# Peptides against a protein of PDB entry 3JWR, part 109

Target 1, 323 residues: chain A of PDB entry 3JWR
Amino acid sequence: TRELQSLAAAVVPSAQTLKITDFSFSDFELSDLETALCTIRMFTDLNLVQNFQMKHEVLCRWILSVKKNYRKNVAYHNWRHAFNTAQCMFAALKAGKIQNKLTDLEILALLIAALSHDLDHRGVNNSYIQRSEHPLAQLYCHSIMEHHHFDQCLMILNSPGNQILSGLSIEEYKTTLKIIKQAILATDLALYIKRRGEFFELIRKNQFNLEDPHQKELFLAMLMTACDLSAITKPWPIQQRIAELVATEFFDQGDRERKELNIEPTDLMNREKKNKIPSMQVGFIDAICLQLYEALTHVSEDCFPLLDGCRKNRQKWQALAEQ
Target 2, 298 residues: chain A of PDB entry 3JWR as posed
Amino acid sequence: TRELQSLAAAVVPSAQTLKITDFSFSDFELSDLETALCTIRMFTDLNLVQNFQMKHEVLCRWILSVKKNYRKNVAYHNWRHAFNTAQCMFAALKAGKIQNKLTDLEILALLIAALSHDLDHRGVNNSYIQRSEHPLAQLYCHSIMEHHHFDQCLMILNSPGNQILSGLSIEEYKTTLKIIKQAILATDLALYIKRRGEFFELIRKNQFNLEDPHQKELFLAMLMTACDLSAITKPWPIQQRIAELVATEFWEQGDQVGFIDFVCTQLYEALTHVSEDCFPLLDGCRKNRQKWQALAEQ

## One batch from the design tools (peptide)

Design b1_p30_1 (made by RFdiffusion4)
Fold by OpenDDE base, seed 5:
Parts: sequence; structure tokens; C-alpha cells
Structure b1_p30_1 (fold): chain B 323 residues (1-323), chain A 30 residues (1-30)
Amino acid sequence: as target 1 above (323 residues)
Amino acid sequence: TAWMEGLEFVARAEEAGKSPEEYAMEYLES
């Protein structure tokens, strides 16, 4: 395609030029082509292209395929969300100095997972999928969408001309897919809530050890969630704009709940109750976000900008809630 | 779905008088 030709022929700017090592990164000003170039740079600077002998054209095609399999009519859970998740992963690995704590296969898996974790998202949560009796709800009882996202990821990875993992040994391939699956499934926030207590306790007791395979898996899950939530850490102008996208998607779901399911939406999904958003954001930050970024910062102090951003945005939301 | 699910878990947990952990456990057991 012309898009592939343009991407494959383009000079890929440095990570410094693209600012993709910054936790404060914003994609608002970037074209789709530039987001793809950023993604190439992430793979390159993490040594994944070299270490796993990726062909440039294959990587370009894969990126475009991933992007194409996000819906454009979804306000928040689109390519830009996946891209921002991957960018935060890249920043955490580089600026947050987590790269040295992980194997190349783990890094490869995390980056693929971050880009793929919401593939073909419909702009509705798992509860809606279940209540609507969607065909996917018949295949999976829990983490319905996350299983679907992984299935989509696997489909793309196995598609002709998209096989970025073809340079891996059979064992490396199996390991990578296992980690990708675990990472995508970890983005089910119910699983995060279930598992985070173990992680926080290990940190609290100073018993956290990445050499333990179970603790490694747990850490990768927590890191994925931290990147998936990373919009909450962004500078306030960026945070507000992203929060509006989230709210839009909620309201769209609420409208569908009324129309398709004949139910009154919750306050969160009710377009008429937008005045409750600030207080809900405070509650969300307190219950879900803060402890995660505190724990992540304990693993690597260079991740502090995420925690600091989250705290600052909590204050901003609290101020709005008091008006 | 972390942001969307997170807000929902908090809101529903509060409505039910449950912790997020309790709500998550019920969700995963359903």
C-alpha cells in the first residue's frame, strides 16, 4: 500500500526528537504516520529490531496492521490510546530504567502487548458485553474483551507479511506469546485489583525479587496496568483532554444502554450527570492509581514523574469537585 | 479498559457498600 511505502521509506527521527522518552509525552499534535514512526523508534531503541532480526518492511506492515485494527469511531479506546500506552512503556523502560531489569523477550512482549492490548475495542466495557449477550460473552466468562484483544493480536502476528517474530527460535516465540497473553489479560482491571495486594505486600515487606518467576510475572502485570492508566499522570491540560475522551466514551455507552438494553445508565455513563465526573476521578485516583505508582516508584525511583503527575491531577480534580 | 473499568469498579463498589477488591472478586466469580 501507499501508506506502507511511505512509512517504510521515511527517515525515523531520534527518540529525543520525538520526545518519546518523556513521561509528559502527548500525541495530540502527531499525525498517524508520526505515531508509526515513533513506534518504529521504540522497537529500534529497545534493540528489538537488531536482537530479533526484524525486517523493516515487516515491522512497518505490522504496525500499520495493528493501527488498522483499532476502531476510529471509538472516542478513547482507539489507536492513540494503544500508542500512548506503548509510549509510556517505552518511557518506563528507558527513562524509568526498567529496561535493565527485564529480558529482551519480556521487553519485546510488553511492547507488543501495549500496542495490542485493546485491539478491536468497541468502546464499551466488559459489563456491557456481558449484559448485551454479545457472542464474545459466550466464549469467555471473564476478561472477555482482553481475551478478544489477545486473539486479535495473535491473528495479526500470524498474518502474512506481519510476522515480526519470525526471527525468534521456537522457544523464544513460545515464551514471548506467553508473556504477551499474560500482559494483555493483566489489563483487565478486575485482575489488577485481585493481584495488586500481593505486589504491594512484597514491596512493603522489602521482599520483592524480580529473579522469582512468579514475582516477575506479577511485576509485568503491574507495569502493564501502570502504562494503561498513564493518561491520569499527564500534565493537566493533557489530562483534561483525555478525560473528556473517556467521558465521551462513557456517555456513548450510556446512550447505548438506554437504546439497546433499555436500562438507565449509572451516573458515570449518564450524559446529564457530567458534574459528578471530578469527584469520580478523585475516587478513582485514590482507589486504583496512587498505590500502583507509589509501588512502581519503589521498584524504580526514576518512575516518580508518573506518581507526581497522578498526585497533581488528583489535586486538580479535587478542586473541581469542591466547586 | 483500565480507566473505564476502574471508574466503574469504584462507583459500583461504593453503591454496593463494598471495597473495590470485593467487587472485583464478585466480578471474577460471576
Scores: peptide ipSAE 0.384, ipTM 0.906, DockQ to the pose 0.664
Fold by OpenDDE base, seed 4:
Structure b1_p30_1 (fold): chain B 323 residues (1-323), chain A 30 residues (1-30)
Amino acid sequence: as target 1 above (323 residues)
Amino acid sequence: TAWMEGLEFVARAEEAGKSPEEYAMEYLES
């Protein structure tokens, strides 16, 4: 395609030029091409291209395929969300110095998972999928969308000309896919809530050890969630804009719930109750986000900007809730 | 879906008078 030709021929700017090591990174002014270039830089600077012998054209095609399999008519769960999740992962690995704590396969898997974790998202949550009796709800009882996202990820990875993992041994390939699956499934927040207590306890007791395979898996899950939620940590103007996208998607779901399911939406998904958003954001930050970024900062102090950003945004939302 | 689900879990948990953990466990056991 013309897009592939343009991407493959383009000079990839440095991570410094692209600012993709910054936790404060924003994609708002980036073209789709530039987001793809950023993605190439992430793979390159993490040594994934070299270590796994990725062909440049194949990587370009894969990135474009991933991007293509996000819906454009979804307000939040689109390519830009996946891209920002991956960028936060990259920043956490580089600036947060987590790279040295992980294997190359784990890093590869996390980056692929971050980019792929919401593939073909329809802008509705698992509850909507269940209530609409969608075929996917018959296949999976829990984490319906996350299973679908992984299936889409696997489909793309196995598609002709998109096989960025072709340089891996069979064993490495299997390991990578396992980690990708676990990472994507970990983005089900119910699983996060279930598992986070174990992680926080290990940190509190100073017993956290990444050499333990179970704790490694737990950490990767927590890291995925931290990156998936990373918009909450961004500078206020960026965070607020993304929060508007989230709200838009919620309201769109609420409208669909009324129209398609003949149900009254919850306050969160009710367009008429927009004034409750600030208070809900405070509650969300307190209940879900703060402890995670605190724990992550204990694993690596260089991740502090995420925690600091989250705290600052909590104050901003609180101020709005008091108006 | 972390942001969306997070907001939903918190809101629903509060409405139900449950912790997010309690709500999540009930969800996963259903």
Scores: peptide ipSAE 0.373, ipTM 0.903, DockQ to the pose 0.704
Fold by OpenDDE base, seed 1:
Structure b1_p30_1 (fold): chain B 323 residues (1-323), chain A 30 residues (1-30)
Amino acid sequence: as target 1 above (323 residues)
Amino acid sequence: TAWMEGLEFVARAEEAGKSPEEYAMEYLES
């Protein structure tokens, strides 16, 4: 395609020029082409292209295929969300120095998972899918959408001309797919809530050890969630704009709940109760976000900007809730 | 769905008088 030719022939700017190592990164000013260039830079600077012998054209095609399989009519869970999740992963690996704690296969899997974790997202949560008796809800009891996202990820990875993992051995391929699956499934927040207590306790007791395979898996899951939620850490002007996209998607679901399910939406998904959003955001930050970024900062102190951003945004939301 | 589900879990857990962990466990067992 013309898009593929344009991307494959383009000079890829440095990570410094693109500012993709910054935890404060914003994609608002970037074109779709520039987001694809940023993604190429992430793979290159993590040595994934060299270590796994990726062909440039195949990588470009894969990125464009992933982007194409996100819906444009979804306010928040679109390509830009996946891209920002991957950018936060890249920043955590580089600026946060987590790269030094992981294998190349784990890094490869995490980057693919971050870009792929919401493929074909419909702008509704798992609860909606269950209540609507969608065909996907018949295949899976829990983590319905995350299973679907992983299936879409596999479909793309196995598509002709998109096989970025073709340079891996059979054992490396199996390991990578296992980690990708675990990472995508870990973005189900119910699983995060279930598992986070073990992670926090290991950190608190100073017993956390990445050489333990179980603890490694747990850490990768926590890191995925930290990147998936990373919009809550952004500078306030960026945070407000992203929060508006999130709210739009909530309200769209609420409208569908009324129309399709004949139920009154919760306050969160009711556009007429938008005045409750600030207090809900404070509760969300306190219950879900703060402890995660605190624990992540204990694993790597260079991840502190995520925690600091989260704390600052909590204060901003609290101030709005008091008006 | 982490942001959307996070807000929902907190709100529903509070409404039910449960911790987020209790609510999540019940959800995963249903």
Scores: peptide ipSAE 0.378, ipTM 0.905, DockQ to the pose 0.668
Fold by OpenDDE base, seed 2:
Structure b1_p30_1 (fold): chain B 323 residues (1-323), chain A 30 residues (1-30)
Amino acid sequence: as target 1 above (323 residues)
Amino acid sequence: TAWMEGLEFVARAEEAGKSPEEYAMEYLES
């Protein structure tokens, strides 16, 4: 395609030029082409292209395929969300110095997972999928959408001309797919809530050890969630704009709940109760976000900008809630 | 779905008088 030709022929700017090592990164000013170039740079600077012998054209095609399989009519859970999740992963690995704590296969899996974790998202949560009796709800009992996202990820990876993992051994391939699946499934917030207590306890007791395979898997899940939620850490002007996208998607779901399910939406999904958003954001930050970024910062102090950003945004939301 | 699900879990847990952990466990056991 013309798009593929343009991407494959383009000069890929440095990570410094693209600012993709910054935790404060914003994609708002970037074109789709530039987001794809950033993605190529992430793979390159993490040594994934070299170590796993990725063909440039195949990587370009894969990136475009991933992007194409996000819906454009979804306010928040679109390509830009996936891209920002991957960028935060890249920043955490580089600027946060987590790269040295992980294997190349783990890094490869995490980056693929970050880009793929919300593939074909419909702009509705798992609760809606269950209540609407969607066909996907018949296939999976838990983490319905996350299983679907992984299925989409696997489909793309196996599509002709998109096989970025073709340079891996059979064992490396199996390991990578396992980690990708675990990472995508970890983005189900119910699983995060279930597992985070173990992670926080290990940190609190100073017993956290990445050499333990179970603790490694737990950490990868926590890191994935931290990147998925990373919009909450962004500088306030960016944070506020992203929060509006999230709210829009919620309100769209609420409208669909009224129309399709004949139910009154919750306050969160009710566009008429927009004034409750600030207090809900404070509650969300306190209950879900802060402890995660505190724990992550304990593992790597260079991740402090994420925690600091989260704290600052909590204050901003609190100030709005008090008005 | 982390932001969307997170806000919902917090809200629903509060409405139910449960912790997020309790609500999440119930969800995963259903």
Scores: peptide ipSAE 0.379, ipTM 0.906, DockQ to the pose 0.668

Design b1_p30_1_s1 (made by RFdiffusion4, then SolubleMPNN; from b1_p30_1, 12 letters changed)
Fold by OpenDDE base, seed 4:
Structure b1_p30_1_s1 (fold): chain B 323 residues (1-323), chain A 30 residues (1-30)
Amino acid sequence: as target 1 above (323 residues)
Amino acid sequence: MAITEGLEIVRKAGEAGMSPEEYARERLAA
């Protein structure tokens, strides 16, 4: 395609030029082409292209295929969200110094997972999918969308001309797919809430050890969640804009819940209760975000900008909630 | 949709007099 030709022929700017190592990164001013170029740079600077012998054209095609399989009519859970998740992963690996704690296969899997974790997202949560009697709800009991996202990821990875993993051995391929699946499934916040206590306790007791396979898996899950939620850490103007996108998508679901399911939406998805957004954001930060970024900062102090950003945004949301 | 599910778990846990962790465990065991 013309898009593929343009991407494959383009000079890929440095990570410094693209600012993709910054935790404060914003994609708002980037074109779709530039987001694809950033993604190429992430793979290159993590040595994934070299170590796994990725063909440039195949990587370009894969990136464009992933981007194409996000819906354009979804306000938040689109390519830009996946791209920002991957960028936060890249920043955590590079600036946050987490790269040195992980294997190349784990890094490969995390980056693929971050880009793929919301593939074909419909702008509705698992509860809506279940209540709407969607065919996906018959296939999966829990984490319905996350299973679907992984299925889409696998489909793309196996598609002709998109096989970025073709340079891997059979064992490396299996390992990578296992980690990708675990990472995508970990983006279900129910799983995060279920597991986070174990992670926090290991940190608190100074017993956290990445050489333990179970603790490694747990850490990868926590890191995925930290990147998926990273919008809450962004500079206030960026945070506000992303919060508007999230609210838009949630209100769209709430409107559909009223229309299609004849139910009253929860406050979070109720357009009439938009005045509660600041207090809900404070609640979200306190209940979900702060302790995660605190724990991540204990694993790597260089991740402090995520925690600092989260704290600053809490203050801003609290001030709005008091008005 | 991480944010909605997370907040819903926290809310429902509170209403049930449970920790979010306890409620999440029960929900996922079902």
Scores: peptide ipSAE 0.482, ipTM 0.926, DockQ to the pose 0.475
Fold by OpenDDE base, seed 1:
Structure b1_p30_1_s1 (fold): chain B 323 residues (1-323), chain A 30 residues (1-30)
Amino acid sequence: as target 1 above (323 residues)
Amino acid sequence: MAITEGLEIVRKAGEAGMSPEEYARERLAA
């Protein structure tokens, strides 16, 4: 395609020029081509291209295939969300120095998972899928969409000309797919809430050890969630704009719940309760976000900008809730 | 939509007199 030719022939700017190591990064001014160039830079600077012998054209095709399998008519859970999740992963690995604690296979898996974790997202949650009796709800009992996202990820990875993992051994391939699956499934906040207590307790007791395979798996899940939720850590002007996109998608679901399912939407998805957004954001930060970024900062102090951003945005949302 | 599911778990856990962790565990076991 013309898009593939343009991407494959383009000079890829440095990570410094692209600012993709910054926790304060915003994609709002970037074209789709520039987001693809940023993605190439992430793979290159993490040594994944070299270590796993990726062909440049295959990587370019894979990135474009992933981007194409996100829906444009979804306000938030689109390519830009996946791209920002991957950028936060990259920043956490580089600037947050998490790279030094992980294997190359784990890094490869996390980056692929971050880019792929919401593939073919429909702008509705698992609860909507269950209540609408969608065919996917018959295949999976829990984490329905996350299983679907992984299936889409696997389909793309196995598609002709998109096989970025072809340089791996059979064992490396199996390991990578296992980690990708676990990381995508970890974006289900139900699984996060179920497991986070174990992680926080290990940190609190100073018993956290990444050499333990179970603790490693737990950490990768927590890191994935931290990147997926990273919009809450962004500078306030960026946070407000992202919150509007999230609210738009939630209100669209609420409107569909009312019309299609004859259900009164929750406050979070009710367009008429827009005035409650600030207080709900404070509640979200307190219940879900703060402890995660605190624990992550205990694993690596260089991740502090995520925690600091989250705290600052809590103050901003609280001030709006008091008006 | 991780945010909505997370907040609903927290809300429902509170209504049930459970921790979010306990409620999430029960929901994922059913």
Scores: peptide ipSAE 0.474, ipTM 0.925, DockQ to the pose 0.501
Fold by OpenDDE base, seed 3:
Order: sequence, then structure tokens, then C-alpha cells
Structure b1_p30_1_s1 (fold): chain B 323 residues (1-323), chain A 30 residues (1-30)
Amino acid sequence: as target 1 above (323 residues)
Amino acid sequence: MAITEGLEIVRKAGEAGMSPEEYARERLAA
């Protein structure tokens, strides 16, 4: 395609030029091509291209395929969300110095997972899928969408000309897919909430050890969630804009719940309750986000900008909630 | 969607007199 030719021939700017090591990064001013260039840079600077012998054209095609398999009519859970999740992962690995704590396979898996974790997202949550009796709800009991996202990820990885993992051994491939699956499934906040207590307790007791395979798996899950939720850490103008996209998608679901399911949406998805957004954001930060970024900062102090951003945005949302 | 699901878990847990962690465990065990 013309798009592939343009991407494959383009000079990829440095991570410094692209600012993709910054926790404060924003994609708002980036074209789709520039987001793809950023993604190439992430793979390159994490040594994934070299270590796993990725062909440049195959990587370019894969990136474009991933981007293409996000829906354009979904307000938040689109390519830009996946891209921002991956950028946060990259920043956490580089600027947050987590790269040195992980294997190359884990890094590879996390980056693929971050880019892929919401593939073919429909702009509705697992609860809607269940209540609508969607065919996917017959295939999976829990984490329905996350299983679907992984299936889409696997489909793309196995598609002709998109096989970025072709340089891996059979064992490396199996390991990578396992980690990708676990990482994508970890983006189900139900699973996060279920598991986070174990992580926080290990940190609190100073018993956290990444050499333990179980703790490693737990950490990768927490890191994925931290990146997935990283919009809450962004500078306030960015956070506000992202929150509007999230609200739009949630209200769209709420409208569909009324129309298609004949149910009253929850306050979070109720367009008429827009005035509750600030207080709900405070609640979200307190209930879900703060402890995660605190714990992550304990694993690597260089991740502090995520925690600091989250705290700052809490103050901003609280001030709006008091108006 | 993660945000909505997370907040709903917290809300429902509170309504049930459970911790979010307990509620999430029960939901994922079914």
C-alpha cells in the first residue's frame, strides 16, 4: 500500500526528537504516520528489532495492521489509546529504568501487548457484551473483551507479512505469546483489583522480588495496568481532553444501554450526570490509580512522574468537584 | 472501558459490604 511504502521509506526520528521517553507525552499533534514512526522507534530503541531480527517492512506492516484493526468510530478505545499505552510502557522502560529489570522477551511481549490490548474494541465494556448476549459472551465467561483483543492480536501476528515474531525460536514464541496474553488479560480492571493487593503487600513488606516467576508475572500485570491508565497521569490539559473522550464513549454506551437493552445506565455512563465527572475522577484516582503508581514508584523511583501527575490531576479534579 | 468497570466494581463492592478485591475475586471465580 502507499501508506506502507511511505512508512517503510521514512526516516525514523530519534526518541528524543519524538519525545517518546517523556511521561508527559501527548499524541494530539501527531499524524497517524508520526504515531507509526514513534512505534518503530520504540521497537528499535528497546533493541527488539535487532535482538529478534525483525524485518523493517514486516514491522511497518504489522504496525499498520494493528492500527487498522482499531475502530475509528470509538471515541477513546482506538489506536491513539493503544499508542499512548505503548508510549507509557516505553517511557516506563526507558525513563523509568524498568528495562533493566526485564528480559528482552518480556519487553517484546509488553510492547506488543500495549499496542494490541484493545484491538477491535467496540466502545462498550464486558458488562454490556454480557447483557447484550453478544456471541463473544458465549465464548468467554470473564474478561470477554480482553480475550477478544488477544485473539485479534494473535490473528495479526499470524497474518502474512505481519509476522514480526518469525525470528524467535519455538520456545521464545510460546513464551512471548503467553506473556502477551497475560498482559492483555491484565488490562481487565477486575483482574487488576483482584491481584493488586498481593502486589501492594509484597511492596509494603519489602518482599518484592522480580526473580520470583510469580512476582514477575504479577509485576508485568501491574505495569500493563499502570500504562493503560496512564492518561490520568498526564499534564492537566491532556488529562482533561482524554477524560472528555472517555466520557463520550461511556455516554455512548449509556445511550445504547437505554435504547438497546432498555436499562437505565449507571451514573458513570449517564449523559445527564456529566456534572459528576469531576467527583467520579477523584473516586477513580483514589480507588484505583494512586496505590498503583505509588507501588510502581517503589519498584522504580524514576516512575515518580506518573505518581506526581496522578496526584496533581486529583487536586485539579477535586477543585472542579467543589465548584 | 477499564475505568467504568473498575468504578462499577468498587461501587458494587461497597453496596455489597465487600472490599473491591473480594468482589472482584467472586466475580472472576464464577
Scores: peptide ipSAE 0.495, ipTM 0.929, DockQ to the pose 0.498; fails the geometry check
Fold by OpenDDE base, seed 5:
Structure b1_p30_1_s1 (fold): chain B 323 residues (1-323), chain A 30 residues (1-30)
Amino acid sequence: as target 1 above (323 residues)
Amino acid sequence: MAITEGLEIVRKAGEAGMSPEEYARERLAA
């Protein structure tokens, strides 16, 4: 395609020029081409292209395929969300110095997972999929969408000309796919809530050890969630704009719940309760976000900007809730 | 939409007199 030719021939700017090492990064001003260039830079600067002998054209095609499999009519869970998740992962690995704590296969898997974790998202949650009796709800009992996202990821990785993992041994390939699956499934907040207590307790007791395979898996899951939720850590103008996108998508679901399912939506999904957004954001930060970024900062102090951003945005949302 | 599910788990756990972690474990075991 013309898009592939343009991407493959383009000079990829440095990570510094693209600002993709910044926790404060925003994609709002970037074209789709620039987001693809940023993604190439992430793979290159993490040494993934060299270490796994990726062909440049294959990587370009894969990125474009991933981007194409996000829906344009979804307000928040689109390519830009996946791209921002991957950028936060890249920043956490580089600026947050987590790269030195992980294997190349783990890094490869996390980056692929971050880009792929919401593939073909429909702008509705698992609860809606279940209640609407969607065919996907018959295939999976739990984490329905996350299983679907992984299936889409696997489909793309196996598609002709998209096989970025072709340079891996059979064992490396199997390991990578296992980690990708675990990482995508970890973006289900139900799984996060189920598992986070174990992680926080290990940190609290100073017993956290990345050499333990189980603790490694747990950490990768927590890191994925931290990147997926990273919008809450962004500078206030960026956070506010992203919150509007999230609210739009949630209200669209609520409108569909009324129309299609004849149910009253929850406050978070209810357009008539827009005035409750600030208090709900405070509740979200307190219940889900703060402890995660505190624990992550304990693993790597260079991740502090995520925690600091979350705290600052809590204050901003609280001030609006008091208005 | 992981945000909505997370908040719903917290809310429903509170209504059930459970921790979010306990409620999440039960929901994922069913």
Scores: peptide ipSAE 0.480, ipTM 0.926, DockQ to the pose 0.498

